# Peptides against a protein of PDB entry 2L9B, part 47

Target 1, 91 residues: chain A of PDB entry 2L9B
Amino acid sequence: ANFLSQKFPELPSGIDVNINMTTPAMMISSELAKKPKEVQLKFLQKFQEWTRAHPEDAVSLLELCPQLSFVTAELLLTNGICKVDDLIPLA
Target 2, 91 residues: chain A of PDB entry 2L9B as posed
Amino acid sequence: ANFLSQKFPELPSGIDVNINMTTPAMMISSELAKKPKEVQLKFLQKFQEWTRAHPEDAASLLELCPQLSFVTAELLLTNGICKVDDLIPLA

## One batch from the design tools (peptide; made by RFdiffusion4, then SolubleMPNN)

Design b1_p19_6_s3 (from b1_p19_6, 8 letters changed)
Fold by OpenDDE base, seed 1:
Structure b1_p19_6_s3 (fold): chain B 91 residues (1-91), chain A 19 residues (1-19)
Amino acid sequence: as target 1 above (91 residues)
Amino acid sequence: SEMEKRRELVEELKSLVGP
């Protein structure tokens, strides 16, 4: 938590997920779908670049925020960048 | 392990996105 605050001071607090109405995955996918394709691709590119520059921080971030793994997978799939079979080892 | 999967995701991301 302290790591996140220090490394990503602009990170929002997040929103509550009502699991009686939806799953976190569905909520994430819905929010992502609201973004233009250009924005989605820009995120992936920036995340890629940041990951290359900060590989250990990237691992730490994914440990603390596993939802980002889902986000990445979703964006890769929906934009046709990879196939489901490519992600099976990570499932 | 989950840690290894996260590392693999990072490595995969390095190669999948962009030209």
Scores: peptide ipSAE 0.119, ipTM 0.679, DockQ to the pose 0.044
Fold by OpenDDE base, seed 2:
Structure b1_p19_6_s3 (fold): chain B 91 residues (1-91), chain A 19 residues (1-19)
Amino acid sequence: as target 1 above (91 residues)
Amino acid sequence: SEMEKRRELVEELKSLVGP
């Protein structure tokens, strides 16, 4: 948690998931939607910059925290930066 | 592989996130 907060300060803090009521994806989407648009966009910008500067660490981070892939995709889609078709190769 | 997918994601994100 501290590692994620340090590297990605704009990321949601994290909450427990009740799979009987929702899915992890739904929870992630819900938590992201609670953040102001400017915060979401700032996260994307910083994540892009960090990924470019630290590609190996970025891969390692996504291996450790695969939910970040969904987070990024969700933010890209909801903010109109890309379309679903743009992410199909990643599935 | 899953590892390759993560690498591809990183590369894709470099271009898709924005300027």
Scores: peptide ipSAE 0.104, ipTM 0.671, DockQ to the pose 0.043
Fold by OpenDDE base, seed 3:
Structure b1_p19_6_s3 (fold): chain B 91 residues (1-91), chain A 19 residues (1-19)
Amino acid sequence: as target 1 above (91 residues)
Amino acid sequence: SEMEKRRELVEELKSLVGP
């Protein structure tokens, strides 16, 4: 197994992205939209708890999987938890 | 730097993430 799978053994396999047909952002948004709002909010809650408990691992995860930054931002925005202006400093 | 941005994101998420 690769480093990511070893460090985070409970990660799902993921889904292949064909950039000839869609952008990664579009794919992520589409997959997120398939999840009920309750599931989205639960993910955010769990991610918050985990990030607080494991800040160094969280940074490492975001380095290895920058898509997760987009996922989190998208969920925060679409669920009305924050505004775009709140995320501008991170750009 | 990208490293600093990621750290800032994590810190921001500690406050913002959740219902």
Scores: peptide ipSAE 0.117, ipTM 0.692, DockQ to the pose 0.045
Fold by OpenDDE base, seed 4:
Structure b1_p19_6_s3 (fold): chain B 91 residues (1-91), chain A 19 residues (1-19)
Amino acid sequence: as target 1 above (91 residues)
Amino acid sequence: SEMEKRRELVEELKSLVGP
């Protein structure tokens, strides 16, 4: 939405998801898997730092873009930083 | 609520040991 682009102008354009071919979760997982581990870890580091520095904006972003919650969880799990049990309370 | 869970996620990210 316009609010999202104004509040977070640095966000890139999204990509379309063909729900007849895949689920959004599958698409996200696939796109994440294309990134090298180093890039994934770098994202986690930067996102963690950003959430610490901008907690209110982080909450707003995650509310407006719930797919980012999935992204974060997926990266945490895939890279062995968290276990599923660690995230159960958030599910 | 879902909003509360998102807040908890943010707080969790703030506290977790990063890579």
Scores: peptide ipSAE 0.067, ipTM 0.628, DockQ to the pose 0.044

Design b1_p19_6_s4 (from b1_p19_6, 8 letters changed)
Fold by OpenDDE base, seed 2:
Structure b1_p19_6_s4 (fold): chain B 91 residues (1-91), chain A 19 residues (1-19)
Amino acid sequence: as target 1 above (91 residues)
Amino acid sequence: SEAQQRQELVEELKELVGP
């Protein structure tokens, strides 16, 4: 079993999208942006907690799904938690 | 490197995400 199947057994298969980095990130970000602010903040909170509890798994997840780096950055920016300048070194 | 950037993102998220 791959990493995602092992760590997230209930994760749906999903839908294939364009293989470039921008397209999948845009798609995920746009869907999350449709959710209420409370939901977005809840997601960020839980993701923070998870990354703190499972830092190596978090790195592995971002290696496997690099689009999530862009998605998370976008959420941080759009919710006013982070400034663009804060994320430039990570781009 | 990309690996370093991903690691840095995780570390940054630990500090930045949340109220």
Scores: peptide ipSAE 0.038, ipTM 0.576, DockQ to the pose 0.044
Fold by OpenDDE base, seed 3:
Structure b1_p19_6_s4 (fold): chain B 91 residues (1-91), chain A 19 residues (1-19)
Amino acid sequence: as target 1 above (91 residues)
Amino acid sequence: SEAQQRQELVEELKELVGP
């Protein structure tokens, strides 16, 4: 399995992340949105914990896989964890 | 820059992710 599959088992497979950012990100977000809330929250929690434990790797991941930035934002918003205004500083 | 934005996102994730 590739790096993403290892770290994020809930990500859909078979998506070409090299074509562009938007399409893969939207597809991933859509598939994750179909999962139970518990699964979505677990994904976010594990991602948070991993970013805390591996900040340099997290930066590398987001640089190499920019779709995850989009996916993360969508999950945070969808689950009501944050508001759009909370993400403005990152824009 | 894009790199700065990604770094900021990482930091934001440390605090925002999770209920």
Scores: peptide ipSAE 0.029, ipTM 0.578, DockQ to the pose 0.043
Fold by OpenDDE base, seed 4:
Structure b1_p19_6_s4 (fold): chain B 91 residues (1-91), chain A 19 residues (1-19)
Amino acid sequence: as target 1 above (91 residues)
Amino acid sequence: SEAQQRQELVEELKELVGP
């Protein structure tokens, strides 16, 4: 999508994934989990900054790519940044 | 609504995400 290309110009080419929500999220999460913790934290930091600076775009992104919500949640949990209870309101 | 949920997620990310 044009939006993704503009906002994430360095995003690598994707692969075909199952059309459901869970499978794409799991695949993305698994790939991110292979990265060093520093890389994961850097991603989260940049995402935080981006969401603060561009909240409307963040909403659009999560609407277009809802699997990213699950990916982000998993990263937050995996890195101990938040607890499951912190995400309950979003479930 | 779904839109509200996404908005809420963004707000949560502002607070929760980070090193």
Scores: peptide ipSAE 0.027, ipTM 0.582, DockQ to the pose 0.045
Fold by OpenDDE base, seed 5:
Structure b1_p19_6_s4 (fold): chain B 91 residues (1-91), chain A 19 residues (1-19)
Amino acid sequence: as target 1 above (91 residues)
Amino acid sequence: SEAQQRQELVEELKELVGP
C-alpha cells in the first residue's frame, strides 16, 4: 500500500481485501457490475485515455495491482467491447 | 511474462475501448 501511494500519489485510499489474485478481482468486478452500464463505460474510457497518455505508468499499475488486469478484462467482455479471443494473450 | 501480459492489456485498452 505504501509503494502504491508513492507511485500514484493521487490514488484514492481504497479498501483492504484478501491478498490473492482471484478474490480481489472478483470483488472489484462485482462492485463495478453494480453500477450502471454508462458508468462502467465511462470508467473504461477514462482508463483507456489514461493508459494512452501514460502507458508506462499503466503497466506499472497493472503490475502492482494485478487484480486490475482481470477486472479490466471482465469489464471489456461484459460491456461487449471485445471478445474472449481478443484477450487470449493475457491468458 | 507478466510484464508482457500487462503491456498487452494496455495495448488492448488503447485499441478496443473508445466512443
Scores: peptide ipSAE 0.044, ipTM 0.583, DockQ to the pose 0.046; fails the geometry check

Design b1_p19_7_s1 (from b1_p19_7, 7 letters changed)
Fold by OpenDDE base, seed 1:
Structure b1_p19_7_s1 (fold): chain B 91 residues (1-91), chain A 19 residues (1-19)
Amino acid sequence: as target 1 above (91 residues)
Amino acid sequence: MAKGVDFDAILEFFEKKLK
């Protein structure tokens, strides 16, 4: 956590997981579903652009913050950009 | 406690990094 904040000082701290949700994954999915499709796609686009511009930083961020990997996968699936089988080789 | 993602804040984070 200390290393993460040092390497990415402008990265938001995040919010506490809702203890009334069954899992953190369900919480993330629920929050994503509250966002308009346009916002979801914008998130993916900006993340993709940032990843291309900063590939090594992107790897570090995803290793240190695996929540973002889940967010990306969830958005790709729910928006029909990828199928579940497309992600199997990566898991 | 485990942290969730503030999507609006993360979006702003990426936008700022791209500027």
Scores: peptide ipSAE 0.239, ipTM 0.748, DockQ to the pose 0.625
Fold by OpenDDE base, seed 5:
Structure b1_p19_7_s1 (fold): chain B 91 residues (1-91), chain A 19 residues (1-19)
Amino acid sequence: as target 1 above (91 residues)
Amino acid sequence: MAKGVDFDAILEFFEKKLK
């Protein structure tokens, strides 16, 4: 938490996972599904642009916040941008 | 403790980084 705040001081705190919900992944998927497609695509675009500009920081962020990796994969699949098989080489 | 993602907040974060 200390290193995360130091590296990304403006990063939002996130939402604690309620243990009464099924799984963290299911909770994230549910929240994503509530967003309009245009907003989902905007997120992917901005994340992609930032990653290209700051590849080292992007690696650090995804290591510290693996939830974002799940978010990205879920959005790519849900919006038909890629298939499950397309993600296998990345796993 | 495991945390989810505040989608709107993280989107804003990246938008600011790209300004």
Scores: peptide ipSAE 0.239, ipTM 0.747, DockQ to the pose 0.624
Fold by OpenDDE base, seed 4:
Structure b1_p19_7_s1 (fold): chain B 91 residues (1-91), chain A 19 residues (1-19)
Amino acid sequence: as target 1 above (91 residues)
Amino acid sequence: MAKGVDFDAILEFFEKKLK
């Protein structure tokens, strides 16, 4: 098993990006938008709670799964929790 | 290929981790 699967054995496998989409980001955004707002907020709440409880694991996960970083940023933006300008300092 | 996210699965992952 690779490091990711060893570190997070219960982490679900990613799905392949739709090759018909222009970019992976567009595909991810599209899939997220299909989820009800309450589900999106629930994800953010659970992720936030988990990251507070497991900060080192959270860093590792986001480094190993950059697509999850995009998911998180997208959800923060689309739900008005932060604005694009709020993320600029993190770039 | 580039990997996306199974949103429902990852949500369940975090829910399980927090239980």
Scores: peptide ipSAE 0.232, ipTM 0.743, DockQ to the pose 0.638
Fold by OpenDDE base, seed 3:
Structure b1_p19_7_s1 (fold): chain B 91 residues (1-91), chain A 19 residues (1-19)
Amino acid sequence: as target 1 above (91 residues)
Amino acid sequence: MAKGVDFDAILEFFEKKLK
């Protein structure tokens, strides 16, 4: 947590959810679903753009906050951008 | 006990990083 805050000082709180647990995952999915589709897509676009601009930081962030991987995957799936099978080979 | 995700704040974070 200390290293995460140090590396990404402006990263907001409310991300520290264990995605390996069913309940936290359900909470994340629920919160995402409450957002309009345009907002969901905007997030994907901005995250993708940032990842392209800062690939090393993106890797670090996703390693430290696997929740964001879950968020991204969930948004891709729920918006029909990709299928589960598309992500499985990356595991 | 588990914290919810502040989606809007996360979005703002990335938007700010891109400015």
Scores: peptide ipSAE 0.243, ipTM 0.742, DockQ to the pose 0.444

Design b1_p19_7_s2 (from b1_p19_7, 7 letters changed)
Fold by OpenDDE base, seed 2:
Structure b1_p19_7_s2 (fold): chain B 91 residues (1-91), chain A 19 residues (1-19)
Amino acid sequence: as target 1 above (91 residues)
Amino acid sequence: MAKGADFDAILAYFEKLLE
């Protein structure tokens, strides 16, 4: 098992970790767009709550699973919570 | 690396982490 599986054993696998590639990004965006807004917002809520409760683990998770950063950014943008300019300093 | 995204599974994962 790799370090990611060790630290986050129940994290779903099979997701491309390269968030900079057009194809993976398109795939993620497409999959997110298939979900109702209620579900998207629920994810943001739960992820935010978890991040606040476990900030160190959150950092580790995002380092090991950078696609989650893309997911979060995409959801923030598509739901009108953030604009692209708001995310520039985080990139 | 394998491509794909199971959003429902990811959501469930974080819900479980908060229990």
Scores: peptide ipSAE 0.201, ipTM 0.702, DockQ to the pose 0.479
Fold by OpenDDE base, seed 3:
Structure b1_p19_7_s2 (fold): chain B 91 residues (1-91), chain A 19 residues (1-19)
Amino acid sequence: as target 1 above (91 residues)
Amino acid sequence: MAKGADFDAILAYFEKLLE
């Protein structure tokens, strides 16, 4: 078994691992936009809470699943929680 | 190409982790 499944055994499968392609990014953005704002915010809240409680695991997860970084950034931007300029320091 | 993981499933996953 791979490290991801071992460390996060109940993590849903099927996550696209290639976020460098435009098509996957566009698809993710589109799917996220279909969700109600309250659902989007709920995800951000729960992910944030989990990250605070498990910072090292969060880093590992984001390294293994960089698409989650894209998801998070997209949700932050589209919900007006942060601006593009706020993400620049993270690059 | 394969579709990414279901968003609702991912949300449920993190909710469960926080129980």
Scores: peptide ipSAE 0.198, ipTM 0.703, DockQ to the pose 0.427
Fold by OpenDDE base, seed 5:
Structure b1_p19_7_s2 (fold): chain B 91 residues (1-91), chain A 19 residues (1-19)
Amino acid sequence: as target 1 above (91 residues)
Amino acid sequence: MAKGADFDAILAYFEKLLE
């Protein structure tokens, strides 16, 4: 098992997006958009709660799975919680 | 798996982590 699987053994295997896909971001965005707003907000809530409870693990997870960073950013943007300008300092 | 299914799994994962 790789480091990701070792540190997060119960992490779903499908999280790792094919980085060679032509438009992975667009695909992710499209799939997220298919989810009800309630589900999107629920994810943000749970992820936020987990992040607050486990900040060190959150950093590790996002480093290992940058796709999740995109998911989080996309959900924040599409739900009007953040604006693009708010994310600039992170890039 | 389809990305949609993956998202549900991710959500479930974090819900489990909060238990």
Scores: peptide ipSAE 0.198, ipTM 0.703, DockQ to the pose 0.312
Fold by OpenDDE base, seed 4:
Structure b1_p19_7_s2 (fold): chain B 91 residues (1-91), chain A 19 residues (1-19)
Amino acid sequence: as target 1 above (91 residues)
Amino acid sequence: MAKGADFDAILAYFEKLLE
């Protein structure tokens, strides 16, 4: 948490989420579903661009904020960009 | 302690990072 705040000082606060836990995942999915599709896609675009520009930071962020991994995966799946099978090799 | 993620804030965060 301290390293996260130091590395990403402007990152909004949030709780760590075990992406394998049903309840947190359901909550995240529900919140994401409330966002318009265009907003969801905009997030994916911006996150992708940032990841490409800052690959090392992206790895660090996703390790420290596993909920972001879930968010990204969920958005990719729900918007039909990826299939579950496409993500298996990444697990 | 943090209570969850603010999606809109996260989106804004990444938008700002890319400016």
Scores: peptide ipSAE 0.206, ipTM 0.706, DockQ to the pose 0.371

Design b1_p19_7_s3 (from b1_p19_7, 8 letters changed)
Fold by OpenDDE base, seed 4:
Structure b1_p19_7_s3 (fold): chain B 91 residues (1-91), chain A 19 residues (1-19)
Amino acid sequence: as target 1 above (91 residues)
Amino acid sequence: MAKGADFDAILEFFEKKLK
């Protein structure tokens, strides 16, 4: 928690969630599902651009916050950007 | 406890980083 804040000082504080990563992932996904497709796509685009520009930080973030990986995967699938088969190598 | 991220906060974060 403290490491995350230090590594990503501009990242807002999170909320307490169940230690099971599925729970926070579901929670975030639920919130994303409430957003228009345009907003979801914008998130994906910005995240993709950021990860490309900051691959080391992206890896660190996703390792520390694995729920974001699940959320991102779900967004990719939901918006038809990739298929389940495309994600198999990452599973 | 594990922390969950707020979507709007994340989006804002990325917008700031990519700005």
Scores: peptide ipSAE 0.048, ipTM 0.581, DockQ to the pose 0.523
Fold by OpenDDE base, seed 1:
Structure b1_p19_7_s3 (fold): chain B 91 residues (1-91), chain A 19 residues (1-19)
Amino acid sequence: as target 1 above (91 residues)
Amino acid sequence: MAKGADFDAILEFFEKKLK
């Protein structure tokens, strides 16, 4: 029915959220924060590895779901992997 | 409304894609 589901048929359907970037990102981040650090790092690692292996698909996904970009940035910050200044050029 | 994916489902998705 929608382009996102057709292009990424294995992507979870998810739940209804407000139609904006920040709210979905905060929801994902909230759920992530409930997980052990090892799980958070595993998510980040798998996402990064998938992005490297499938760059065109990753770009399409992040353009359609910009909340994931925000979540990735937050994960990098909260786990001390990067600093805010490192992300300024991308903001 | 927009779709917000479940974290565990997203993780499973990426794990599957990396296999």
Scores: peptide ipSAE 0.066, ipTM 0.603, DockQ to the pose 0.546
Fold by OpenDDE base, seed 2:
Structure b1_p19_7_s3 (fold): chain B 91 residues (1-91), chain A 19 residues (1-19)
Amino acid sequence: as target 1 above (91 residues)
Amino acid sequence: MAKGADFDAILEFFEKKLK
């Protein structure tokens, strides 16, 4: 088991993706685009709730899986929850 | 290479973590 699996034992094994951020993020984003808006919003809600409840684990996860940061940002923008300018401080 | 999961798996993961 790699470090990610050790830190998050309940995390799905997933698939191997390219090392760059764009390719993995695009893959996840494309899968999200296949889901209805209700599912996308539910993902955002649960992710936000989990992040607030477990900030240290959330930071670790996003550091290990930076593609999730990109995907989350895209979902926030696409669903009109935030604007591009709102994300500038986080970049 | 890096690991990545599909959307349903990720959603299930976070829902489980909220319990």
Scores: peptide ipSAE 0.066, ipTM 0.599, DockQ to the pose 0.541
Fold by OpenDDE base, seed 5:
Structure b1_p19_7_s3 (fold): chain B 91 residues (1-91), chain A 19 residues (1-19)
Amino acid sequence: as target 1 above (91 residues)
Amino acid sequence: MAKGADFDAILEFFEKKLK
């Protein structure tokens, strides 16, 4: 069984990643970097709003997809939303 | 293989969830 699809049945299928070539987090970060800043900010905004509204589901998602934690942190830093010191409590 | 994320698909997903 796919636990991710069971918990989030409406979540679209992801992209297969060969971890021998790169980590999933690096892959996602690379794809985000190809997007305009406006798109990155929109993604962050929607994700943040959703996580605030659905904290339990957000925890489940980040446990199943830990690469999203790395990506989110990188986006926050890159877009000047927070500083490294602001992320220390999450480390 | 592991599962990665499709940026546009994720964005669409969250937009739907925020409605």
Scores: peptide ipSAE 0.067, ipTM 0.604, DockQ to the pose 0.592

Design b1_p19_7_s4 (from b1_p19_7, 8 letters changed)
Fold by OpenDDE base, seed 1:
Structure b1_p19_7_s4 (fold): chain B 91 residues (1-91), chain A 19 residues (1-19)
Amino acid sequence: as target 1 above (91 residues)
Amino acid sequence: MAKGVDFDAILAFFEKLMK
């Protein structure tokens, strides 16, 4: 089986986004905003810790699921941890 | 950015990390 099926069986394929009505970025921002700040920060913290502990899996996951890169950036920006300019070199 | 998004899966992933 592929990497995602083996390592992340709880992470199925995503649903298609109708770009004529919205964008994945807008949807992600909206969903994250529904969570309290404490939860958002906990998400970010745990994801960072997981990434440090599983760097190879993290790279593979982010390559296969680019939306998670946006989630990370959105959490950083929304909570004032970094500025947009800080992310430019990573684009 | 990928066109496919599964928010329930993403949230489940984060919730799993918090355990």
Scores: peptide ipSAE 0.233, ipTM 0.750, DockQ to the pose 0.464
Fold by OpenDDE base, seed 2:
Structure b1_p19_7_s4 (fold): chain B 91 residues (1-91), chain A 19 residues (1-19)
Amino acid sequence: as target 1 above (91 residues)
Amino acid sequence: MAKGVDFDAILAFFEKLMK
């Protein structure tokens, strides 16, 4: 079994994107924007706590799910926690 | 980014963290 199946068996799979109408980045941004600000901030808070408690699992998860990195960046940007220039070195 | 987006999985992950 792969890492995701073992560590996160409850997680559903993703979906393909119709690139003629949208991009993965656009889809992620739009879905995140549907969440209230307090929920977005709670996402960040809990993810921060989890990554600190499970750093190796977090690295593995981000390697397998690079969209999660984009989600994190988007949440940081849209909630004014950091600026795009702060993320450039990480790209 | 890849064509596939695992957003439902990501959302579920965050929701799990909030429990």
Scores: peptide ipSAE 0.194, ipTM 0.723, DockQ to the pose 0.452
Fold by OpenDDE base, seed 3:
Structure b1_p19_7_s4 (fold): chain B 91 residues (1-91), chain A 19 residues (1-19)
Amino acid sequence: as target 1 above (91 residues)
Amino acid sequence: MAKGVDFDAILAFFEKLMK
């Protein structure tokens, strides 16, 4: 079993994207935007807490699921917590 | 990014963290 199966056995699979109609980034941004601000902030808060508690698992998760890195950045940017320039040093 | 997006998994992950 892979990391995801071991740590999160009940997680559903993802969906395919029709590149001719949209991009993964567009889809993620759109779906996140449907969530209320308070929910978005709660996502960030809980993910932050979890990564602090499980730093090695967090690294593994982000390496395996780079979408989560995009999600995190998107949430930070859209909620005004970070600006694009703030993320440049991390690139 | 890959053609496939594990968005449902992402949401489930976050929701699990909130519980």
Scores: peptide ipSAE 0.207, ipTM 0.731, DockQ to the pose 0.459
Fold by OpenDDE base, seed 4:
Structure b1_p19_7_s4 (fold): chain B 91 residues (1-91), chain A 19 residues (1-19)
Amino acid sequence: as target 1 above (91 residues)
Amino acid sequence: MAKGVDFDAILAFFEKLMK
């Protein structure tokens, strides 16, 4: 929490998910799908660049925000960059 | 860089979900 507020002071709080109606995975997938392919690829590009430039912060961020790991995987899979089998060793 | 492709904007989008 302190890490997020310090590194990303402009970050919004986020929204609750009603698990009786949907799942976080479903919501993330649907929101990502609303973005043009070009934007999705830019998400991956920018995250990759940031991760390489800030590896320690990246680890902290992914630990605190596991949903970010999911969105990354989702973007990789839906854009054909990786196959499910490619990610199995990481799970 | 266009708004929405900046890393902070990307992160904000991701974190908008799953509070």
Scores: peptide ipSAE 0.114, ipTM 0.628, DockQ to the pose 0.080

